Peptides against a protein of PDB entry 5EIB. Designs and how they scored, part 92

Target 1, 366 residues: chain A of PDB entry 5EIB
Amino acid sequence: VDLEPGTMDSVRSGPFGQIFRPDNFVFGQSGAGNNWAKGHYTEGAELVDSVLDVVRKESESCDCLQGFQLTHSLGGGTGSGMGTLLISKIREEYPDRIMNTFSVMPSPKVSDTVVEPYNATLSVHQLVENTDETYCIDNEALYDICFRTLKLTTPTYGDLNHLVSATMSGVTTCLRFPGQLNADLRKLAVNMVPFPRLHFFMPGFAPLTSRGSQQYRALTVPELTQQMFDSKNMMAACDPRHGRYLTVAAIFRGRMSMKEVDEQMLNVQNKNSSYFVEWIPNNVKTAVCDIPPRGLKMSATFIGNSTAIQELFKRISEQFTAMFRRKAFLHWYTGEGMDEMEFTEAESNMNDLVSEYQQYQDATAD
Target 2, 366 residues: chain A of PDB entry 5EIB as posed
Amino acid sequence: VDLEPGTMDSVRSGPFGQIFRPDNFVFGQSGAGNNWAKGHYTEGAELVDSVLDVVRKESESCDCLQGFQLTHSLGGGTGSGMGTLLISKIREEYPDRIMNTFSVMPSPKVSDTVVEPYNATLSVHQLVENTDETYSIDNEALYDICFRTLKLTTPTYGDLNHLVSATMSGVTTCLRFPGQLNADLRKLAVNMVPFPRLHFFMPGFAPLTSRGSQQYRALTVPELTQQMFDSKNMMAACDPRHGRYLTVAAIFRGRMSMKEVDEQMLNVQNKNSSYFVEWIPNNVKTAVCDIPPRGLKMSATFIGNSTAIQELFKRISEQFTAMFRRKAFLHWYTGEGMDEMEFTEAESNMNDLVSEYQQYQDATAD

## One batch from the design tools (peptide; made by RFdiffusion4, then SolubleMPNN)

Design b2_p14_1_s3 (from b2_p14_1, 9 letters changed)
Fold by OpenDDE base, seed 3:
Structure b2_p14_1_s3 (fold): chain B 366 residues (1-366), chain A 14 residues (1-14)
Amino acid sequence: as target 1 above (366 residues)
Amino acid sequence: MKSVHHHHSAVFAA
């Protein structure tokens, strides 16, 4: 779905364009102009019913509908505004289904779009209430991985999207291959989300290796396990050492010893024990799939529910507050029929989420 | 949105 036609043509002409039904390409003509309110209340609202008709038709064709997975950006107007409108409308129609998102967080290091803090804050407000699982994929973290770890001098959106695709392929492994831990979206939510509002995940993928070093790197279970828990490997721009893990899932792919995986996962938990809450028993889950990703002998994908994710929300909140205090650009949102109170409500709900993460970070075992 | 037909989940990309 896009509010612009050009994205659909790129996707149709792409190597996977033919795997999608032609009727499942829903698009507008005018775009959202990087405005959440245009995506949510005007241009997006005109298109939403046509998208919901496709959603219904595809849902009726499923033998067993588990839920929905949305991939969107929170900096743009379409992904943020129309994406959250679709989440709300799907949640209203399918209240018993899991809503999972891959939410790309904006960063001033990657985009010059001045209104991204508004679009992100308004989106986070909707995601807190209407999603069950949200993978926070931060453009700042992706850029830093590309530059520092992959040694790319000029990271492109193609390089960032490659990391996103690897991560998405990793976290969905259990859904695509039978007999795995978290084989459905609901089991993942039960294992990963101890409190309903605290459903924002820090994803990671291993191996991450520069092109020049790929030939010299041994792919081993110890190296994958160590890299997954490295703060520099997180796809969200927060340091897990500044918080505590509520829950963790690790998904290994390739031919490896389950015993070696269990030993390395125990060793990394013991080394990082200060970064886990002590009051959630068995809060680390491990899965092994014998089928490696394309082009690798083995990989590991990390999913962390950490109180350190509040650093991401604080960054967005600080940028939001700096603009909102000056009423900068507000007329572009209010001109689309949005109330100024919705900005204050969204800011408040995001600050409440930060406070809730901090409360559970500071909680001790009784 | 591309729906990726997975037998058990509707995947939408925006």
Scores: peptide ipSAE 0.033, ipTM 0.542, DockQ to the pose 0.044; fails the geometry check
Fold by OpenDDE base, seed 1:
Structure b2_p14_1_s3 (fold): chain B 366 residues (1-366), chain A 14 residues (1-14)
Amino acid sequence: as target 1 above (366 residues)
Amino acid sequence: MKSVHHHHSAVFAA
């Protein structure tokens, strides 16, 4: 789905354009102009019914619909505004289905779009209420991984999107290959989300290796296990050491010993025990899929529900508050039919989410 | 015949 036709032409001309039905390309003509309100209330609202008709048709063709997966950017007007409108409308029509998102968080290191903090804050407000699971994929973290870990001097959107695709492929492994942990979206939610509002995940992927060091790196279960728990490999720009893990899932792919995986997962939990909550028993789940990702002998994908994710929301909130206090660019949103109160409500709900994460971080077993 | 229930999740990209 897009409010611009040019994005759809890029997907159609791409190496996978033929896997999508032509009738499932729904697009506008005018775009959102990086404005959440234009995506949510005007241009996106004109297109939403046409998208819902496709959603219904595809849902009716499913033998067993588990839920929905949305991939969107929170910095842009289409992905943020229209994406959250779609989530709301799908939730209204399918209240018993899981809503899962891959939400790309904006960063000033990656984009010069000044209004991204407004689009992100307004989107997070919708995601708190209308999603069951949200993978926070932070452009800040992706850029830092590309630059620091992969040794790319000038990271591109192609390099960032490669990390996104590897992560998405990793977290969806259990859904695509039968007989694994979290084999359905509902089981994932039950294992990962102890509190309904605290459904924002920090994903991670291993191996992350620079082109120059690939030949010298032995892909081993210990190395994968160590790397996926390293703060530098998190796809969200927060340090897990500044918070506590509520829940963790680890998905290993490739031919490996289950015994070795269990031993290494126990060792890494014991080494990092101070960074877990003590009052959630068995809060680490491990899966092993014998099928490696393309081009690798083995990989590990990490899913963390951590109170450290509040650092990401605080960053967005600080940027939002700095602009909103001055009413900077607000007329672009109010001109599309938004009230100034919707900004205040979204800011409040995101600050409440941060406070809730902090409360569970400080909670003891006693 | 094990019914391979293909749990199709609809992936939407916006």
Scores: peptide ipSAE 0.044, ipTM 0.621, DockQ to the pose 0.027
Fold by OpenDDE base, seed 2:
Structure b2_p14_1_s3 (fold): chain B 366 residues (1-366), chain A 14 residues (1-14)
Amino acid sequence: as target 1 above (366 residues)
Amino acid sequence: MKSVHHHHSAVFAA
């Protein structure tokens, strides 16, 4: 779905354009102009019914609908505004289905769009209320991985999107291949989300490989396990050492010893025990899929529900507050039918979320 | 024949 036709033409002409039904390309003409309010109240609102008709048709064709997966950017007007409108409308129509998102968080290192903190804050407010699971894919973390770890001097959207695609492929492994732990979205939510509002995940991937760097050495289970828990491998710009893990899932792919995986997962958990909450028993889940990702012998994908995710929300909140105190650019949103109160409500809800994460970080076992 | 219930998740890209 897009408010710009050019994105759809790029997807359709791309190497995977033929995997999608032509009728499932829904697009506008005017775009959102990086404005959440255009995506949510005007241009996106005109298009949403045509998207919902496609959603219904595809949902009715499912033998067993578990839920929905949305991939969107929180910096842009379409992904943020129209994406959250779609989430709301789908939640209203399918309240008993899991809403899962891959939410790309904006960063000033990647985009010069000054209003991204507004779009992100307004989106996070909607995600807190209307999603069950949100993978936080932070453009800041992706950029830092590309630059610092992959040694790319000038990271491109192609390099960032490679990391995103690898991570998405990893976290969805249990959904795509039978006989795995967390084989459905609801079971993942039950294992990963101890409190309804605390459903924001830090994904991570190992090995980190750039496009064209084919010569990764033989990866071992110990190396994958160590890399997966390294803060430098997190796709969210948070240090897990500044918080506590509520829950963790690890998804290994490739032919490996289950015993070796269990031993390494126990070892890494014991080494990092101070970074886990003590009051959630068995809060680490491990899955092994014998099917490696394309081009790799093995991989590990990390899903962390950590109180350190508050660092990401604090960064967005600080940027939001700096603009909002000056009422900078607000007329572009209010001109599309938004109330200024919606900004203060969204800021408040995000700050409440930060406070909730801090409360559970500081919670001791009584 | 055990019906392999294909659990379909609808993936939307916006």
Scores: peptide ipSAE 0.041, ipTM 0.612, DockQ to the pose 0.027
Fold by OpenDDE base, seed 4:
Structure b2_p14_1_s3 (fold): chain B 366 residues (1-366), chain A 14 residues (1-14)
Amino acid sequence: as target 1 above (366 residues)
Amino acid sequence: MKSVHHHHSAVFAA
């Protein structure tokens, strides 16, 4: 879905454009102009019914609908505004289905779009209420991985999107290959989400290796396990050492010893025991799929529900507050039918979410 | 033959 036709033409002309049904390309003409309100109340609201008709048709064609997966950017007006409108409308129509998102968080290191903190804050407010599982894919972290770990001097959107695609491929492994842990979206939610509002995940991927070092690196289960728990491999710009893991899932791919995986997972958990809550028993889940990702012998994908995710929300909140105190650019949102109170409500709900994560971080076993 | 229930999740990109 897009509010601009050019993105759809790029997808359609791309190497995978033929995997999508022509009728499932729904697009506008005017775009959202990086404005959440255009995506949510005007341009997006005009298009949403046409998208819902496609959603219904595809849902009716499913033998067993588990739920929905949305991939969107929280910095842009379409992904943020229209994406959250779609989530709300789908939640209203399918309240018993899982809503899963891959939410790309904006960063000033990647984009010069001044209003991204508004779009992100307004989106997070909607995601708190209307999603069951949200993978936080942070452009800040993706840029830092590209620059520091991959040794790319000038990271591109193509380089960032490569990491996004690797992550999405990793976390969906259990859904695509039968006989794994978390083989459905609901089982993932039950294992990963101990409290309804605390459904924001920090993903990570291993191996991350610079082009110059790839030929010298042995891919081993110990190295994958160690790298997967390294803060530098997190695709959310937070340090897990500043918080507590509520829950963790690890998804290994390739031919490896299950025994070696279990031994390394136990070892890394014991080494990091101070960074886990003690009051959630068996909060680390491991899956092994014998099918490696394309171009690798083996990989590991990390999913963490950590109270350290509050660092990401604090960063967005600080950027939001700096502009909102000056009422900068608000007239572009209010001119599309938004109330200034919606900004204050969104800021409040995101600050409440941060406070909830902090409470569970500080919670001891009684 | 156990019917492999293909759990279809609809993936939407916005």
Scores: peptide ipSAE 0.044, ipTM 0.622, DockQ to the pose 0.027

Design b2_p14_1_s4 (from b2_p14_1, 11 letters changed)
Fold by OpenDDE base, seed 3:
Structure b2_p14_1_s4 (fold): chain B 366 residues (1-366), chain A 14 residues (1-14)
Amino acid sequence: as target 1 above (366 residues)
Amino acid sequence: MKSTHHHRSAVFDA
């Protein structure tokens, strides 16, 4: 789905374009112009029913519908505005199904779009209320991984999107291959989300290896385990050492010893025990899939529900507040039928979310 | 200008 036809043509002409039904390509003509309100109230609202018709048809064809997965950007108008409209409408129609998102967070390091803080804040407000699981994929973290870890001098959106794709492939492994610990979206939510609003995850991937060092890197369970807990491997721009893990899931892929995985996962938890809450028992889940990702012998994907994710929301909030206090660009949103009150509500809800994460960070076992 | 070219990502090229 897109408000721009050119994006759909890129997907259709891509290496996987043929796996999608032609009728499932729903697109607009005008785009959202990087405006959340245009995506949510005007251009997106005109297209949403056509998307819902496709969603219904695909849902009816499912033998067992677990839920929905949305991939979107929170900085643009389509992914943010129309994406959150779709989430709301799907939630209304399918209240018993899991809503999962891969939400790409904007960063000034990656985009010069001035209104991204508004689009992100308005989106986070919707995600807090209407999603069960949100993978926070921060463009800043992706850029920093590409530049610092992968040694790419000029990271491209192609490089960032590859990290996103690897992460998405990792976190969905248990859903795609039978016999896994987190075999369904609901079981993942039960394991990962101790409190309904605290459903924002920091994903991580290992191995992350520069081209120059790839030939010298051993792919071992200890190395994967150490790397997936490294702050440099997090796809969200927050330091897990500044918070506490509420819950963790680790998804290993490839032929490896389950015993070795369990030993290394215990060792990394014990070594990092200060970065976990003590009042959630058995808060680390591990899965192993014998099928490696393409091009790798083995991988590990990390899913962290950490109170450190508040750093991401604080960054967005600070940028939002700096613009909103000046009423900068508001007329572009209000001109699309949005109320100025929704900005204040979205800011408040995001600040409440930050406060909730801080409360659980500071909580001790009684 | 960040290159928007859909170059095959260098990240996991074997």
Scores: peptide ipSAE 0.015, ipTM 0.442, DockQ to the pose 0.019
Fold by OpenDDE base, seed 2:
Structure b2_p14_1_s4 (fold): chain B 366 residues (1-366), chain A 14 residues (1-14)
Amino acid sequence: as target 1 above (366 residues)
Amino acid sequence: MKSTHHHRSAVFDA
């Protein structure tokens, strides 16, 4: 789905374009112009019914529909505005199904789009209310991984998207392959989300190795375990050491000892015990799948529900507040049928979410 | 950032 036809042509002409049904390409002509309100109330609203017809048709063809997975950007107008409209409409029609998102957070290091803080804040408001699980993929963190860890002097969207795709492949492993711990989307939500609003995850992937150092690194369970808990490997620009983990999932892929995985996972928890809440018992889940990712002997994917995610929301809120106090560009949104109150409500809900994360960070076991 | 849809990512060059 896109409001721009050129994106669909790029996907269709791509190496995997043939895996999608032609009728499942739903696209507009005008684009959203990086405006959430165009995505949500005008251009996106004209297209949403055509998308819902496809969603219904594909849902009816499922033997067992668990839920939905949306991949979108929160900085643009289509992914943010139309994406959240689509989430809302799917939630309304399928209230008992899991809504899962891969939400790409905007960063000034990656994009020069001035209105991204508005699009992100308005989107986060919708995600708080209408999703069960949201993987926060921060373009800032992806850029920093590419530059600092992978030693890419000039990261590209191709490089960032490869990290995203590897992470998406990792977190969906238990859904796609028979493993020792078959998780469905609902079981993942039950394990990862102790409080309904606190469903924003910090993903991470290992191994992340620069081309120049690949020959010198052994892929071992200890190295994967150490790397996926390293703050530098988080795909959200938050330091886990500034917060506490509510819940963690680790998904190992490849032929490895389950015993060694359990030992290393216990060791990393014990070493980092100060960064976990003590009042959530058994808050770390581990899965092993014998099928490695393509091109690797083994990998680990990390999913963290951490109170440190508030750093991401604070960054967006600060940028939002700086623009909103000046009423900068508001006429582009209000001209598409939005009220200024929707901005204030979205800011308030995001600040409440930050306060909730802080409350649970400071909570002690009584 | 350069949008290079066609360039193979150097991230996981096996």
Scores: peptide ipSAE 0.017, ipTM 0.490, DockQ to the pose 0.019
Fold by OpenDDE base, seed 4:
Structure b2_p14_1_s4 (fold): chain B 366 residues (1-366), chain A 14 residues (1-14)
Amino acid sequence: as target 1 above (366 residues)
Amino acid sequence: MKSTHHHRSAVFDA
């Protein structure tokens, strides 16, 4: 789905364009112009019914519908505005199905789009209410990984999108291969989401290795385990040491010893025990899939529900507040039928989410 | 950032 035709043509002409049904390409003509309101109330609202018709058709053809997965950017008007409209409409029609998202958070390091903090804040407000599971993929973190870890002097969207694709492939491993932990979206939610609003995940991937260092790196279970818990391997720009893990899932891929994985996972928990909540027993889950990712002998994917995710929301809120206090660019949103109150409500709900994460961070075992 | 669709990302080129 896109509000611009050129994106669909790029997907269709791409190496995987033939895996999608032609009738499942739903697109507009005018785009959202990086405006959430245009994505949510005007151009996106005109297209949403055509998307819902496709969603219904595909849902009816599914033998066992678990839920939905949306991949979208929160900085752009289509992914943010139309994406959250779709989430709301799908949630209304399928209230008993899991809503899962891969939500790409904007960063000034990646994009010069001035209104991205508005689009992100308005989107987070919708995601808090209408999703069950949200993977926070932060362009800040992706850029920093590309620049600092991968040693890419000038990161591209292609480089960032490769990290996104690796992360998505990692977190969906249990859904794609039989006999794994969290083999369905509902089991993942039950294991990862202790409180309904606290469903924002910090993903991570290992190995992350620069081209010049790949030949010298041993891929071992201890190294994968250590890197997976390193803040530099997190796809969200949060330091786990500034918060506490509510829940963790670790997904190993490749031929390895289950015993060695369990030993290393126990060791990393014990070394980092201060960064876990004590009142959630057995809050770390581990899966091992014998099938490695393409091009690697082994990998590890991390899913963290951490109170440190509040750092990401605080960053967006600070950027939002800096513009909103001056009413900068608001006329572009109000001109599409938005009220200024929707901005205040979205800011408030995101600040409430930050406060809720802080409360559970400071909570002791009674 | 350059939107170059065609660069195979260096990340996992074995």
Scores: peptide ipSAE 0.016, ipTM 0.484, DockQ to the pose 0.019
Fold by OpenDDE base, seed 1:
Structure b2_p14_1_s4 (fold): chain B 366 residues (1-366), chain A 14 residues (1-14)
Amino acid sequence: as target 1 above (366 residues)
Amino acid sequence: MKSTHHHRSAVFDA
């Protein structure tokens, strides 16, 4: 789905364009112009029914519909505005199904689009209310991984998208291969989301490999475990050491000893015990899939529900507040039918979310 | 960062 036709041509011409049904390509003509309000109230609202018709048709063809997965950017107008409109409409029609998102967070290190803080804040307000699980994929963290860890002097969207694809492949492993932990979206939500509003995940991946690094030494289970818990491997620009893990899932892929995995996972929890809440019993879950990812002998994917994720929301909120106090560009949103009150409601809900994460960070086992 | 996509507008794309 896109509000621009040219994006769909890029998907169709891609290596996997033929796996998608032609009738499932729904696109507009005018685009959103990086405006959330165009995506949500005007251009996106004209297209949403055509997307819902496709969603219904594909849902009816499912033997067992678990839920929906949306991949979108929160910095642009289409992914943010129309994406959150679609989430709302799908939630209204399928209230008993899981809503999962891969939400790409904007960063001024990656994009010069000045209104990204508005689009992100308005989107997070919708995601808090209408999703069950949201993977926070932060463009700042992806850029920093590319530059600092992968030693890419000039990171490209191709480099960032490689990290996104590796992470998405990792976190969906249990859904794609039977007989594992979190084999369905509902089980993932039950294991990862102890509080309904606190459903924003910090993903991580090991090994971090660039497209050119053919020389990756086969990592061991201890090395994978250590790298997976390293703050430098997090796909969200938050330091887990500044917060506490509410819940963790670790997904190992490749031929390895389950016993060795369990021993290393116990060791890393014990070494980092100060960074876990003690009042949620059995809050770390581990899965092993014998099928490695393409081009690797083994990998580990991390899913963290951490109170440190508030650092990401604080960054967006600070940028939002600095613009909104000046009433910068508001006429572009209000001209599409938005009220100025929707900005203050979205800011308030994001600040409430930050306060909730802080409350559970400071909570003791009494 | 080099954008391969047109949408690096400082404001809004027309």
Scores: peptide ipSAE 0.000, ipTM 0.352, DockQ to the pose 0.020

